# Ledger of designs, part 16: peptides against a protein of PDB entry 8HF1

Target 1, 320 residues: chain A of PDB entry 8HF1
Amino acid sequence: NVMLYATKPTEVMVSFPHQEQVLTVTRLISAEIEKFYVSLDLMNIGVQPIRRSKSLQCLRDPSKKSFVKQLFNDFLYQMKEYGIYAASIAIISLIVEFDIKRRQAETLSVKLMHRTALTLCEKIRHLLVQKLQDMTYDDDDDNVNTEEVIMNFSTPKVQRFLMSLKVSFADKDPKDICCLVFVERRYTCKCIYGLLLNYIQSTPELRNVLTPQFMVGRNNISPDFESVLERKWQKSAIQQFRDGNANLMICSSVLEEGIDVQACNHVFILDPVKTFNMYVQSKGRARTTEAKFVLFTADKEREKTIQQIYQYRKAHNDIA

## One batch from the design tools (peptide; aimed at target 1 S154 Q159 R160 S168)

Design b1_p12_3_s1 (made by RFdiffusion4, then SolubleMPNN; from b1_p12_3, 6 letters changed)
Fold by OpenDDE base, seed 5:
Structure b1_p12_3_s1 (fold): chain B 320 residues (1-320), chain A 12 residues (1-12)
Amino acid sequence: as target 1 above (320 residues)
Amino acid sequence: APLSYQPLEILE
C-alpha cells in the first residue's frame, strides 16, 4: 500500500514559458492529417464481420478508423507537447504500428487504409527530418541528434526537463541514481525514451551516467494487441531497472497498483498531475532521504498548479 | 541564448 509511507520528498516545481509553437511545418503536418481524416471518413471499409469475442470492452471499431485517428491524435499531441524533435521519433512508432496492422489486415480495404496512413506517416517523417536538418549543414541523419538540435526543436517543457536532468545527474555515479519519469500517455513513454537516448548520447556529462528504459503499462483493454515481443521487452526493462542495469525509467501513469519499483531518489512528472491518486502514487516512489519530486508547469498555469498541489498535500496529510 | 536555468522553486 504505497499510501502508508509518508515519505517527504523535496517537492520542486519547474516553470516553463508557454510558447505556442508557431512553426509552419507543424501547421502543415496538422493540415495534412486533417485532410487525411476527411479521406478516411469517405473510405468504405465495409462491414467487418464482428467476431463476437465475448469481451464487450474492445468495441473494435469495426472499421478500425477510430484507432487510426487515435494514433494520429496522439502524434499531434506529442508534437504539440514535446516538440518537433520528439515528433520525429513518435512518427516512427506510428509507421511500425500501421505496418503491423497492414500486414494483419483481413480485408483489402483495411490493408489500403493502413497503407494510406503509412504514406502519410512517411511524408510527415520527411517534413520533420527536413526541418531538423535545416539547422545542420550536413545531410547525414546522425547530425540531427545533437544536443543543440534536440534542445532547439523541443518545447520549453522538454528543454527544462533535459536541463533539469543535466544539472541533476551530470558526472554522477550511475549507482547513486534511481530516477522515474512519469508521462500521461502510453505512446509518450517510447517517444521520450528515444529522445533521452539521443540526448544522453549527445551529452558527454550524461553519457555512461544515465541508462534509460521505458515501461508501458499493461493495457488491460486489449491483451491481444500487445505483441509477445512487447511483453518480453516490458519484463526485461522492469528487470533491468530492478537490477540497476537501468537507472532511469519512463512510465505512463498506468503503473499498475502493484509494480513494486525500487525506492527512487528522483521522480519527474513531465505531464500535468490530473488526479490525487497519480500525485500520491508518483510521490510515493520518491522514498530516499534526499528524494526529489519534480513537477513541470507552464508559467500561466503556475498558480493553479500550486493550489492543486497544496490541495493534494492537504488531502494526503488527512489520510496519513 | 542558453536557456537560463531558472532556479528550481522548492514548493514549501
Scores: peptide ipSAE 0.163, ipTM 0.763, DockQ to the pose 0.693
OpenDDE base, seeds 1, 2, 3, 4: peptide ipSAE 0.151, 0.029, 0.113, 0.145; ipTM 0.758, 0.658, 0.722, 0.748

Design b1_p12_3_s2 (made by RFdiffusion4, then SolubleMPNN; from b1_p12_3, 7 letters changed)
Fold by OpenDDE base, seed 2:
Structure b1_p12_3_s2 (fold): chain B 320 residues (1-320), chain A 12 residues (1-12)
Amino acid sequence: as target 1 above (320 residues)
Amino acid sequence: APLSYTPLEYLK
């Protein structure tokens, strides 16, 4: 029970400027997704045959369209919250998911729906990659995965997060690092993981220091929809983190769901702390003597965030 | 610019 341990990590707040990414490319991508939703609503995918598998409740037609819209809405969220560079990684996850769904499609109409979604994802990927390349002065270096490109196309929140990692872990012994990064959404785990792999590879001071892994939350959807591959991957990622083969774990609410991870010396909360439980559970993982608990806040939300954290501290002390 | 790590304890 994480509440029973009076962990007193050093709590740190990192402020970042509120900058809305007013980029033409983000507006174009949003408009293309909205246009796709209109087309998707007009698609007749027909009544899906009830597969007699008792556990696969027949996803009615609305659920398949709703799932497609959910993935694009999560992509739009990631593009807004983390930036264009993170969006270029996030779109690959959509391509993979829609290709799987296209191959698994039992009807021609459903296959066509997922194919149309894939075509849009490839267009979005091209627009994102082109925008990343437009800032590379070297026409010859197709490498959009530089520290500079990552930083320039990340939101101020992500920039401050990456700088925080660099300042905290530059030239440290990998064995002395046990870091958690909390994010709100499952898809953000994969996106930030891909971003961190590229950032660490492009940052000499973090090469051979940080080895990231990610943990995707259980789908609130029945365990039958969680692919056997995703479950195997989660178990492997957790084991690598336990064995010290990974020293940074990106996770969502999964740690609230009873995944036991070791005591950490660093906990980063990349997204706003929305609940008292999230505050207590995440802070309760920072258990070493010199543990740091790092929050990120927009300058405009700083006072509100401070007040909320003081309320959570008071409530925690009233229970302890 | 150095990240201004403001310890939340000093945000009182």
Scores: peptide ipSAE 0.271, ipTM 0.855, DockQ to the pose 0.302
OpenDDE base, seeds 1, 3, 4, 5: peptide ipSAE 0.106, 0.043, 0.037, 0.021; ipTM 0.814, 0.719, 0.708, 0.648; seed 5 fails the geometry check

Design b1_p12_3_s3 (made by RFdiffusion4, then SolubleMPNN; from b1_p12_3, 7 letters changed)
Fold by OpenDDE base, seed 4:
Structure b1_p12_3_s3 (fold): chain B 320 residues (1-320), chain A 12 residues (1-12)
Amino acid sequence: as target 1 above (320 residues)
Amino acid sequence: APLSYTPLELLK
């Protein structure tokens, strides 16, 4: 039980400016998704065949429309919270998921719904890539994966996170690094993983220092959508992190379900700490004497964040 | 700009 360990890592807060500037491309993408929701609500997909799998999701959304909206809403969140570079990676995950669902569609109406969603994702991908290319003279997709492009098209939060990694780990021995990065959402793990792969590859001081992996929670809501591939990937990623073949793990709430992960010397909380449990469990992974626990906060939310962390510290000390 | 790390203990 992680709560029983009185870990005293060095707690650090990194402030970032609030980004008020909304790019025109993000407004266009949001408007296209809203237009798609109107079209989706008008689609008659008929009665869905009852699959024998008692998935809670089939009971909650017999039309499968709410799941499509959930994926686009999660994408919009990632674009807002992490920036358009992260969104260009996130949209690929939607493309893959909608293409799988299109192929697995048991009815022509459901197949058409997923095809329409896929067509929108390809349009969004084109708009994002075109905007990333505004900094490049060449139309080559590989030219958008530079440190400069990644930094420029990331939110101030992500910029400060990447700078924190560079300052913390530049030219260090990979064996001395055991880093966790906590994110709130399942899909954010894969998005930030892709961003980190490109950033590390573009940053000479990190190329042979950081080897990232990601761990996504089990989709208990729809076990039928957990590809055998995703389950194999999760097991492999955890094993690589245990064996020291990966030294940075991006994770969501999965570490709460009793996956024993090694004692880490760095823990980054990329998203706001919303619960006492998240605070205690994430901090409880920073178990070395020199361990750092790093939080990110917007300047506007700094005071509120400080007060919340002090309340969690007090509550943790009262039970320890 | 240099990354400013502020220890949470100094934010009291």
Scores: peptide ipSAE 0.078, ipTM 0.789, DockQ to the pose 0.318
OpenDDE base, seeds 1, 2, 3, 5: peptide ipSAE 0.047, 0.027, 0.025, 0.037; ipTM 0.771, 0.682, 0.681, 0.741

Design b1_p12_3_s4 (made by RFdiffusion4, then SolubleMPNN; from b1_p12_3, 6 letters changed)
Fold by OpenDDE base, seed 4:
Structure b1_p12_3_s4 (fold): chain B 320 residues (1-320), chain A 12 residues (1-12)
Amino acid sequence: as target 1 above (320 residues)
Amino acid sequence: APLSYQPLELLE
């Protein structure tokens, strides 16, 4: 039980300016998704054959429209919270998902719905990549994966996170690093993983120092949709982190389910701590004597965040 | 200007 260990990691707060990225491209993308929702609501998908698969999700949305809207809402959240660069990676995950769903479609109407969603994702990808290229003066270098492009098209939160990684881990021995990065959403793990791979590759001081992996919660609601590939990949990622072949793990709430991960020396909380359980479980992974527990907060929310952390500390000390 | 690395604020 992680709650019983009175781990006293050094708690650190990193503030970032609350800047809404008022990019014309983000407004265009949001407007295209809203137009698509209107079109999606008008689509008659007909009676879906009740797949006898006990997936609770098939019971909730027989039209499968809510799942399509959920994926685009998660994308819009990632674009807002992490920036245009992270969104360019996140949209690829939607393309893959909608292409799988299009191929698995049992009806022409469902196939058409997923095809229309896929076409929108391809348009969004083009708009994002074009905007990333607008900062590359050289038309010839299609490589939008530079440290500069990543930093300039990331939110202030992500910029401070990347800077904190660089300062914490520059030129260190990879064996001395055991880092966890907690995020709120399942899909955020994949886009932050892709962002970190590109950032580490573009940052000489982090090359061969950080080897990232990610883990996503088992989709207990729909195990049938969890590809055999995703399950194999999750097992491999956890094993690589245990064996020290990966030294940075991006996690959502999965570590609450009793996956025994080794004691970490760094824990980063990239998203706001919304629950006492999240605070205790994540902090309880920072178990080494020199362990750091790093939080990120907008300057506007700093006081509220501090008060909430003090309440969680008090509640934790009253139970310990 | 690159956002200057602000020193990590210790949450005392």
Scores: peptide ipSAE 0.114, ipTM 0.742, DockQ to the pose 0.721
OpenDDE base, seeds 1, 2, 3, 5: peptide ipSAE 0.047, 0.027, 0.046, 0.029; ipTM 0.683, 0.665, 0.698, 0.672

Design b1_p12_4 (made by RFdiffusion4)
Pose (drawn by RFdiffusion4):
Structure b1_p12_4 (pose): chain A 320 residues (1-320), chain P 12 residues (1-12)
Amino acid sequence: as target 1 above (320 residues)
Amino acid sequence: PPLEFQPYEFIE
């Protein structure tokens, strides 16, 4: 009876070769951000509330410097984990966030700090577009070139995930498919969403089948990439997925709990599984029959992750 | 270098 309304989806793996080498432009950007941090640390903005540790044992920077560093560190993480083009999308989200803070800002000193941060972010955008541009010697067809650069300017993890996404839904009806993708970090959702938008508008077979939509939790990141203060589109993303308007969801541990959704055909956990409860809930989200469940882990982490999953399964058996 | 397709692996 439970299997009538419940389903044990087939759980599969997608391993990918994990490498440690990085590109030189990554070193250059790291040096640029380090120079910016060193300069900003001494910004000496108007006196701010003292921010100490959770236990007050060690001091902390003012909340605003912490916010700027946090955003830059998130951008660096996106670049380190998902390739150059992931950073190319994520830098636009940083530009939008710094513009919004400039609008919300309430002092000349803080405003100046945010404006200069915007300037550096735009310089970084131009740097990313520069390295993305210095590969068009391969060919001139920007669509297939977009597909090729995405395959080449991405970590093996990103290549593998997008490869599995293409093969799983090559030419199926958009109506027939209902899938979710889970990622860990906040802005990674928007970054990878924009990457999927580019890839959907980069391949002929996937062009009219997949509809990517992303949503995150609180501290709602901006939904657009336009910096126009107001937008005309009003319909929400969750309501879209419930209504079938969107079929590809990019969320981060938000939809895993509580949020009712129609039974989904596929679930892709882009970032490695961490918590038993979240594993159980994410698997349960693939509530449809013949549901397919996908995981991505590094080759080096294969034994550790498999052993952890066995621990989980045995824990499920033990509890039962 | 780009990667090629690999079938899904089942966990037993």

Design b1_p12_4_s1 (made by RFdiffusion4, then SolubleMPNN; from b1_p12_4, 4 letters changed)
Fold by OpenDDE base, seed 4:
Structure b1_p12_4_s1 (fold): chain B 320 residues (1-320), chain A 12 residues (1-12)
Amino acid sequence: as target 1 above (320 residues)
Amino acid sequence: MPLEYQPLELIE
């Protein structure tokens, strides 16, 4: 049952210019990933032992190759949608994940596959960091986390999002803030969280105002240690947000599954609203008096976005 | 160039 909340938040749209930042570095990275996919398809990893998961649904463990391709495809999406700075954070998550999978590898061939993926991630990380340093006179990796570098190497969407946070929350009491940020993909939650930590730390007006957290969707039933750690992290993050120890929560569609989150005064939708359910559920979290529901759209998609929101409003009113 | 803060457009 989609709980149709009769919430009347102020709906706001932020437009941004459609600039395809065709940086030479993004083309190089994409070409290296495509070369790696050709190499990956030629790798003989042998027959995977069917892990008898005790749960009768043999969800075919997606071929270990398909999982590797999924992670790089999610990285390419983050680089395109959020920019080079966000990509420099996203690649670290891939490095950590491939190192864990390399250590857990039951066969030499699978270990070598994850090692090759890890080597590519380190090359990509170097290319990204080198590009961020082009604006810094100092060769120190810590100097790339300035407001200026974050803004210049972010997409217009992310730039407008960060500006909207600064304008909305500069010098406010952190107790008066209850903010949700919705993103489409699970991996984007971690990437945007890391970006926000660095942006807030570099922005004096936000440093003592915003305390971000993120929710990672419940991974399906894989009993792996990663799923236990993620479940513990999710419970801790939700509790911190309930206790007011965090006042900004980055989440994906996981709030659909009846996670009781407090009434929020701000809801940001960073990615396009693709479904009526996502519209109703995300808008239904903006429950306080004078709550804001903020959407982001490219200028070229503005008219289409407006028409889609009017259709969702009409459909919501016809059911209410 | 500082991205000029475009005023938040109300979706009326």
Scores: peptide ipSAE 0.139, ipTM 0.743, DockQ to the pose 0.710
OpenDDE base, seeds 1, 2, 3, 5: peptide ipSAE 0.054, 0.027, 0.020, 0.029; ipTM 0.700, 0.682, 0.614, 0.669

Design b1_p12_4_s2 (made by RFdiffusion4, then SolubleMPNN; from b1_p12_4, 6 letters changed)
Fold by OpenDDE base, seed 4:
Structure b1_p12_4_s2 (fold): chain B 320 residues (1-320), chain A 12 residues (1-12)
Amino acid sequence: as target 1 above (320 residues)
Amino acid sequence: APLSYTPLELIE
C-alpha cells in the first residue's frame, strides 16, 4: 500500500503562462467536429444486434454514437491541453480506432457512421499537418518533427515539461534515471509518448539518455476492445521498465491498482492533481532520497494549486 | 524568442 510510506521527495512546481491565443486551425477543427455531431445525431443506425458479450458499454450506448463523440471530445481536450503538435499524433489513434470499428461493423449503417468519422479524422489530420508545415519550407512530413516545430506548436505546459526534461536529464547516464510521467487520460499516454519519441530523437542531449515507454490502463469497461496487441504491449512496456531497457514511463492513474513499479527518482505530474489519492500514490513512487516530485500549474491557478498541495501535505502527514 | 526556462520553484 503506497500510502504507508512516508516518502519525502523534493516537491517542485513549474509555472507556465496561460495561453489566450486560439489558433484559427483549432477553431476550424472544433467547428468541423460540431458539424459532425449534428450529422451524427441525425443518423439512424437502427437496432444493434445484441452481442453475447455483457460489456457495460453495449448497455450504456446501444447506438455506439456516444463512444464516437467521446473519442472526438478526448481529441479536442488533447488539442487544447497539449497543443496542435500533440493533436497531430492523437488524431492517428482515432483513425486507427475508427478503421478497426468500420471493419468490425455488423451493419451497413454502423459501417457508414465509422466511415464518416474516419473521413473527418483524415480532414483534421490534413489541417494539422498543413499548419505544422507553415514553419517548414519543405512539404516533407519528417520536417515537422524538429525540436523547434514541437516546441512552437505545443502548449506552454508541454513546453515547460520538455524544458524540464532537457535540464534534468541532458547528458546523464541512462542507468541513473527512473522517471514516471503521470497523465489523467488513457489516450494522453500514447499521444505524449509519440511526442516524446520525436522530441528525444530531435534533441541530441537526450537521444541516448531517455528511452520512453507508455502504460495504458486495462479497459475494464470493454475487455473486448482491448486488442490482444495492447495487452501484450502493456506487459512488454512494464517489463522493459523493470529491466531498465526503458527509463521513462508515461502512465495514467492505473498504476494505482497494484502494479509494482520500481522506486523512481523523478515523478512528473503533467496534468492537474484532482484527488488526494492521486497525490499520495504518485508521490509515493518518488522513493529515492534525492527524488523529485514535479507539478505543472498555470500562473492564474498558482495560488489555488499551492493551497491544494498544502492541504494534501497536511492530510498526508496526519495519516502517516 | 527562446522560451525562458522558468527555474523549478520549490514548494515550501
Scores: peptide ipSAE 0.030, ipTM 0.671, DockQ to the pose 0.720
OpenDDE base, seeds 1, 2, 3, 5: peptide ipSAE 0.023, 0.026, 0.021, 0.021; ipTM 0.632, 0.705, 0.652, 0.646

Design b1_p12_4_s3 (made by RFdiffusion4, then SolubleMPNN; from b1_p12_4, 5 letters changed)
Fold by OpenDDE base, seed 4:
Structure b1_p12_4_s3 (fold): chain B 320 residues (1-320), chain A 12 residues (1-12)
Amino acid sequence: as target 1 above (320 residues)
Amino acid sequence: SPLSYQPLELIE
């Protein structure tokens, strides 16, 4: 029922230069993943037992290979869209996932597949961390979490996002802040959360101002694959945001499921608005009179983005 | 150089 609230937040567009970060490390990582896909296609993992979930629809559990490729494709997307600093955080999520799957493997062939994926993730992590350390004098992993390193190894989009947070929230009372950050992909929530934790900790003006949390959608495809731990964590994160113990929430499309999140004064859309529903639902969370709705666009896509927003505004006014 | 914060463009 978010469509019924004709909230008129101030709509803001932040432009960023479309620069492909042509890093040698990014090309090397992409080439290593492509080599791994060739090797993965040659692996014989045998016939996988169909896990009969009690729900009648035999949802074909995506082939264990398809899921491995999906995780690496999501990683490649995050590296391209958010930069190599964000990728250094994203790769840890893959390491954790592949280690869990390696331990849960029912066959030696599946165990070996997840072990090979894990070894590749460890190599990628090393390449990323080594590149972040090129700006540090010390080989200490903790020295890569500075504001300077985060900004330098982030895409122009992420740089503008972080600057927008700093300008919007520097030295403010944390009680006056209720911020949502929308991202397209589930895995991006964790990646941007980790990036924001490190950025806030490295930025004195934000340390005691912003307390981030993240929320990922329920995996509607298989509630059995949502760890009890992940479900508990999501409930805790939502409750902390409701109680004001967190004042910035990173979300994917989860707000569609009728999760009543409080009226927010800031809504950031970090990824392109692809649907009218996403526009209306995200904008409908900016409910205060002084609420800001902030979009990010590449300079090359600026005109197209403006035209799309005008079309969505018109369509929203025709329904309201 | 610190990336100059470009003023937020209002979508009018």
Scores: peptide ipSAE 0.173, ipTM 0.758, DockQ to the pose 0.684
OpenDDE base, seeds 1, 2, 3, 5: peptide ipSAE 0.080, 0.064, 0.060, 0.031; ipTM 0.719, 0.729, 0.701, 0.657

Design b1_p12_4_s4 (made by RFdiffusion4, then SolubleMPNN; from b1_p12_4, 5 letters changed)
Fold by OpenDDE base, seed 1:
Parts: C-alpha cells; sequence; structure tokens
Structure b1_p12_4_s4 (fold): chain B 320 residues (1-320), chain A 12 residues (1-12)
C-alpha cells in the first residue's frame, strides 16, 4: 500500500504567470469546431444496428457524436492548457483516431461523419503549423521543432515545466534520472510526449540525457476497448522505464490503476492535483534520497494550491 | 525576456 510508506520527498511549487494567450488562430480554430458541432448535430447518422457482440457495447448513435465532440473538446483543452505547439501534436492524435473510426465505420453516414471530422482536423493542423512557421524563415516543417518555437508557442505552465527539466537534468548521467510526469488526461500524455521528444532533440544539454516514454491508463470504458497496440505499448514503455532505457515517464492516473512504477527521484505534477489519492500516490513515487515532488500553479492560484496541499498533508498524517 | 527560472519554492 503506497500510502503506508512515509516518503519525505522535497515538495516544490513552481509558479507561472497566468497569461491568456488570445491568439487569433486559437479563436479561429474554436469557431471552426463550433461550426462543426452545429453541422454534426444536423447529421443523420441513422440508428446503428445493435450488434449483439458482447465486446462492442452498442454505442448508441448519440454516443458516436458525443465521442467526436469529446475528442475536439479534449483538443481545445490541450490547446488552452499547453499552447499552440502542443496543439499541433494533439491534433495528430485526433487525425489518427478519426481515420481509424472512418475505416471501422459500418455505415456510409458514420463514415462521412468521421471523414468530415478528419477534414476539419487537417484544416486545424494546417492553421497551427502555419502559425508555428510565422517565426521560422524557412518553410521546412522541421524548422518548427526548435527550442525557441516550442517555448514561444507553449503556455507559461509548459515553459516553466521545460525550464524545470533543463535545470534539473542538464548534462546529468541518464542512469541517475528516474522521472515521472503526471498529467490529468490520457491524450495529454501523447501530446506532452511528442513535445518532449522535439524539445529534447532541440536542446543539446538534454539530447543524450532524457529518454521519454508515455503510459496511458486504462480507459474507464471496458478494458475490451484498449487496442492490442495500446496494451503492447504500455508494456513496452513500462519495461523500458524499468530497464533504464527510458528515464522519464509521462503518466495519466496510471498509479490509481495499480500499475507498479519504480521509485523515482523526480515527480512532476504538470496539471492541478484534484484528489487526495492522486497527491498521495504520485508523491509516494518520489522515494529516493533527495527525491523532488514538483507542483505547478498559476500565480493567482498559489495560495489556494498551498492550502490544498496542507489539507492533503494533514489528511495523510491522520491516516499514517 | 527569457522567463528566468524562478528558484523552486519549497512548500514548507
Amino acid sequence: as target 1 above (320 residues)
Amino acid sequence: APLSYQPLELIE
């Protein structure tokens, strides 16, 4: 039971300025998604035949539209919380998902719905990439993956996170690093993973130091919906992290599901800690000598965050 | 201005 081990990591809070990046491109993308929702609500996708196969819970037609909206809402969240650069990676995950669903579509109407969603994702990707290129002199897509572009098109939270990684790990031995990064949402793991790959590759002090992996928790939807590929990826990612072939693991809620991750010397909580369990479990992974447990907070929420941490500490001490 | 890495504030 992770709760019983009195781990005393050094708890650290990194503050970041609350800047609402009011970019014209972000407004345009949001407006295109809202127009798409209106069109999606008008689409007659017909009643899908209730396939009695036990594994495919007959997702009623509203659930298919709802899932499309969920993916775009998750994208909008990632664009807001992590910035335009992260959004340019996040949109690729939507493209992949909608292409899979388009190919798996049993009806022409559902196929058309996913095709329309895919077309919107490609438009959004183009708008994002074009905005990243505004800072590059060369039209080459590879030139948008620089440390400068990543930093300039990331939110203050992500900027402070990347700076914290650079300061913590610059020119260190990769073997001395065991880092966890916790995020709230499953899709954020892939987005932050892609961002970190590009950032590490563009940052000489980290290029041979950090090897990131990501692990996505089980969908609260039936374990039957976990693709064989996702399960294989999770097992491979965990094994690479155990073997020291990866030294940074991005996780969403995975510890709540009883995935045994090794003791780490760094734990970063990129998103707000919303639950006592998340606090205790994530902090409980920072077990090495001199382990750091790093939280990120907006300056405006600093006091509220501190009070919440004190409440969690008190509650933890009352159970211990 | 490069966001100066403000030193990690210890939550005492």
Scores: peptide ipSAE 0.160, ipTM 0.767, DockQ to the pose 0.714
OpenDDE base, seeds 2, 3, 4, 5: peptide ipSAE 0.141, 0.026, 0.133, 0.028; ipTM 0.748, 0.659, 0.731, 0.673

Design b1_p12_5 (made by RFdiffusion4)
Pose (drawn by RFdiffusion4):
Structure b1_p12_5 (pose): chain A 320 residues (1-320), chain P 12 residues (1-12)
Amino acid sequence: as target 1 above (320 residues)
Amino acid sequence: STLEFEPYEELE
């Protein structure tokens, strides 16, 4: 009876070769951000509330410097984890966030700090577009070139995930498919969403089948990439997915709990599984029959992750 | 470098 309304989806793996080498432009950008941090640390903005540790044992920077560093560190993480083009999208989210803070800002000193952060972010955007541009010697067709650069300017993890995404839904009806993708970090959702938008408008077979939509939790990141203060589109993403308008969801541990959704055909956990409860809930989200469940881990982490999953399965058996 | 497709692996 439970299997009538419940389903044990087939759980499969997608391993990918994990490499440690990085590109030189990554070193250059790291040096540029380090120079910016060193300069900003001494920014000496108008006196701010003292921010100490949770236990007050060690001091902390003012909340605003902490916010700027956090955003830059998130951008660096997106670049380290998902390739150059992931950073090319994520830098636009940083531009939008710094523009919004400039609007919200309430002092000349803080405003100046945010404007200079915007300037550096735009310089980084131009740097990213520059390396992305210095590969058009391969060919001139920007669509297949977009596909090729995405396959080449991405980590094996991103290449593998997008490869599985293409093969799983090559020419199926958009109506027939209902899938979710889970990622860990906040701005990673928007970054990878923009990457999928580019890829959907980069391939002929997937062009009219997949509809990517992303949503995150609180401290709602901006939904657009336009910096126009107001937008005309009003319909929400969750309501879209419930209404079938969107079929590809990019969320981060938000939809895993509570949020009712129609039974989904596929679930892709882009970032490695960490918590038993979240594993159980994410698997349960693939509530439809013949549901397919997908995981991505590094080759080096294969034994560790498989053993962890066995621990989980045995724990499910033990509890039962 | 570019990767190629590999079938899903079932976990037992």

Design b1_p12_5_s1 (made by RFdiffusion4, then SolubleMPNN; from b1_p12_5, 7 letters changed)
Fold by OpenDDE base, seed 3:
Structure b1_p12_5_s1 (fold): chain B 320 residues (1-320), chain A 12 residues (1-12)
Amino acid sequence: as target 1 above (320 residues)
Amino acid sequence: MVLSYEPLELIE
C-alpha cells in the first residue's frame, strides 16, 4: 500500500518556453516517413501464419506492417518532444530492431519490407548526424556528443531537465543520490538513457556523480527472445539500482506494476502527468525527509497544470 | 544562448 506513508515530498514546478522546433530537417524526415507509409501500404507481404503460443490468449500479433508504423510513429513523437539529439539516439534503436526482424523474416516479402524500413532509418540517421555536425567545425563524429550540441539540439523541456540535474547533483556524493526519472513511453526510456550517458560524460561536475540506468515495462504480449533479453536487462538494472551501482533510474509506467524500488530523494516527471494514479505512484516514491518531486510544464500550460495538481492533491488527501 | 535557469518554484 504505497498510499499509507505520509511523507510529503517538496513539490517543485519547472516552467519552459513553448518553442515549436520548426527545423527543415524534421519536416523532411516526416515527409520521408509519410512517403514510406504509402509504399508500405502497397506492399503485398502475404498472409502471416498466426503463431499459436498455447498459454496466453490470442493477443493478435500486431500486423508486421502495423509494428513498422508504430516504431516510426514513436520515433516521430520522440523527435518532436525531446529534439533532434534524442532522435539521433532513437533512430539507432529502430535500425537494430529492423535488422533483427529482417534476419528473422520467414518470407522474402517480409525480409524486403524490413530492408526498406532499415534503408529509410539509415537515411534519417545521416540527415540527423549531418544536422548535429553543422555546429561542429571538425567532421569528426565524436564532436557531436558535447554538452553544447546536446543542449542546442534538445527541446526546451529537455534543456530544463538537464539543467535541473546539473544544479541538483553537481559535485555531490553519489551515495546520497537516489533519483527516479519518469517518462510516458517505453522507447523514451532508452533515448533519454543514451542522452544522459553522453551528457554526464560531457559534463565534468556530473562525471562519477550520476550513474544512470533504465527500466522498460514488461511487454506482456509475446515471450519472444527480445522480451526475455529485456526481462534479463530489467532484472539486472533493478539490482544495480538496489545495490547502489546505479543512482538514477529512468522508467515508464513500470513502477505502477509493483516493481519494488527503494525510497528516492528525487523524482523527476519529464512528461505531463495524465492520471491521478501516475501522480500518486510517482510521488509516493519520493519518501526521504528532504525528497523533491519535480514537474515540467510549458509556460502556456502552467495554470492548467497547477489546477490539475491541486485536484490530485485534494483527491489524495480525501483517500488518505 | 545562455539558457537562464529559472529557479524551481514550489507548488504551494
Scores: peptide ipSAE 0.042, ipTM 0.723, DockQ to the pose 0.685
OpenDDE base, seeds 1, 2, 4, 5: peptide ipSAE 0.140, 0.024, 0.035, 0.026; ipTM 0.715, 0.654, 0.663, 0.657; seed 1 fails the geometry check

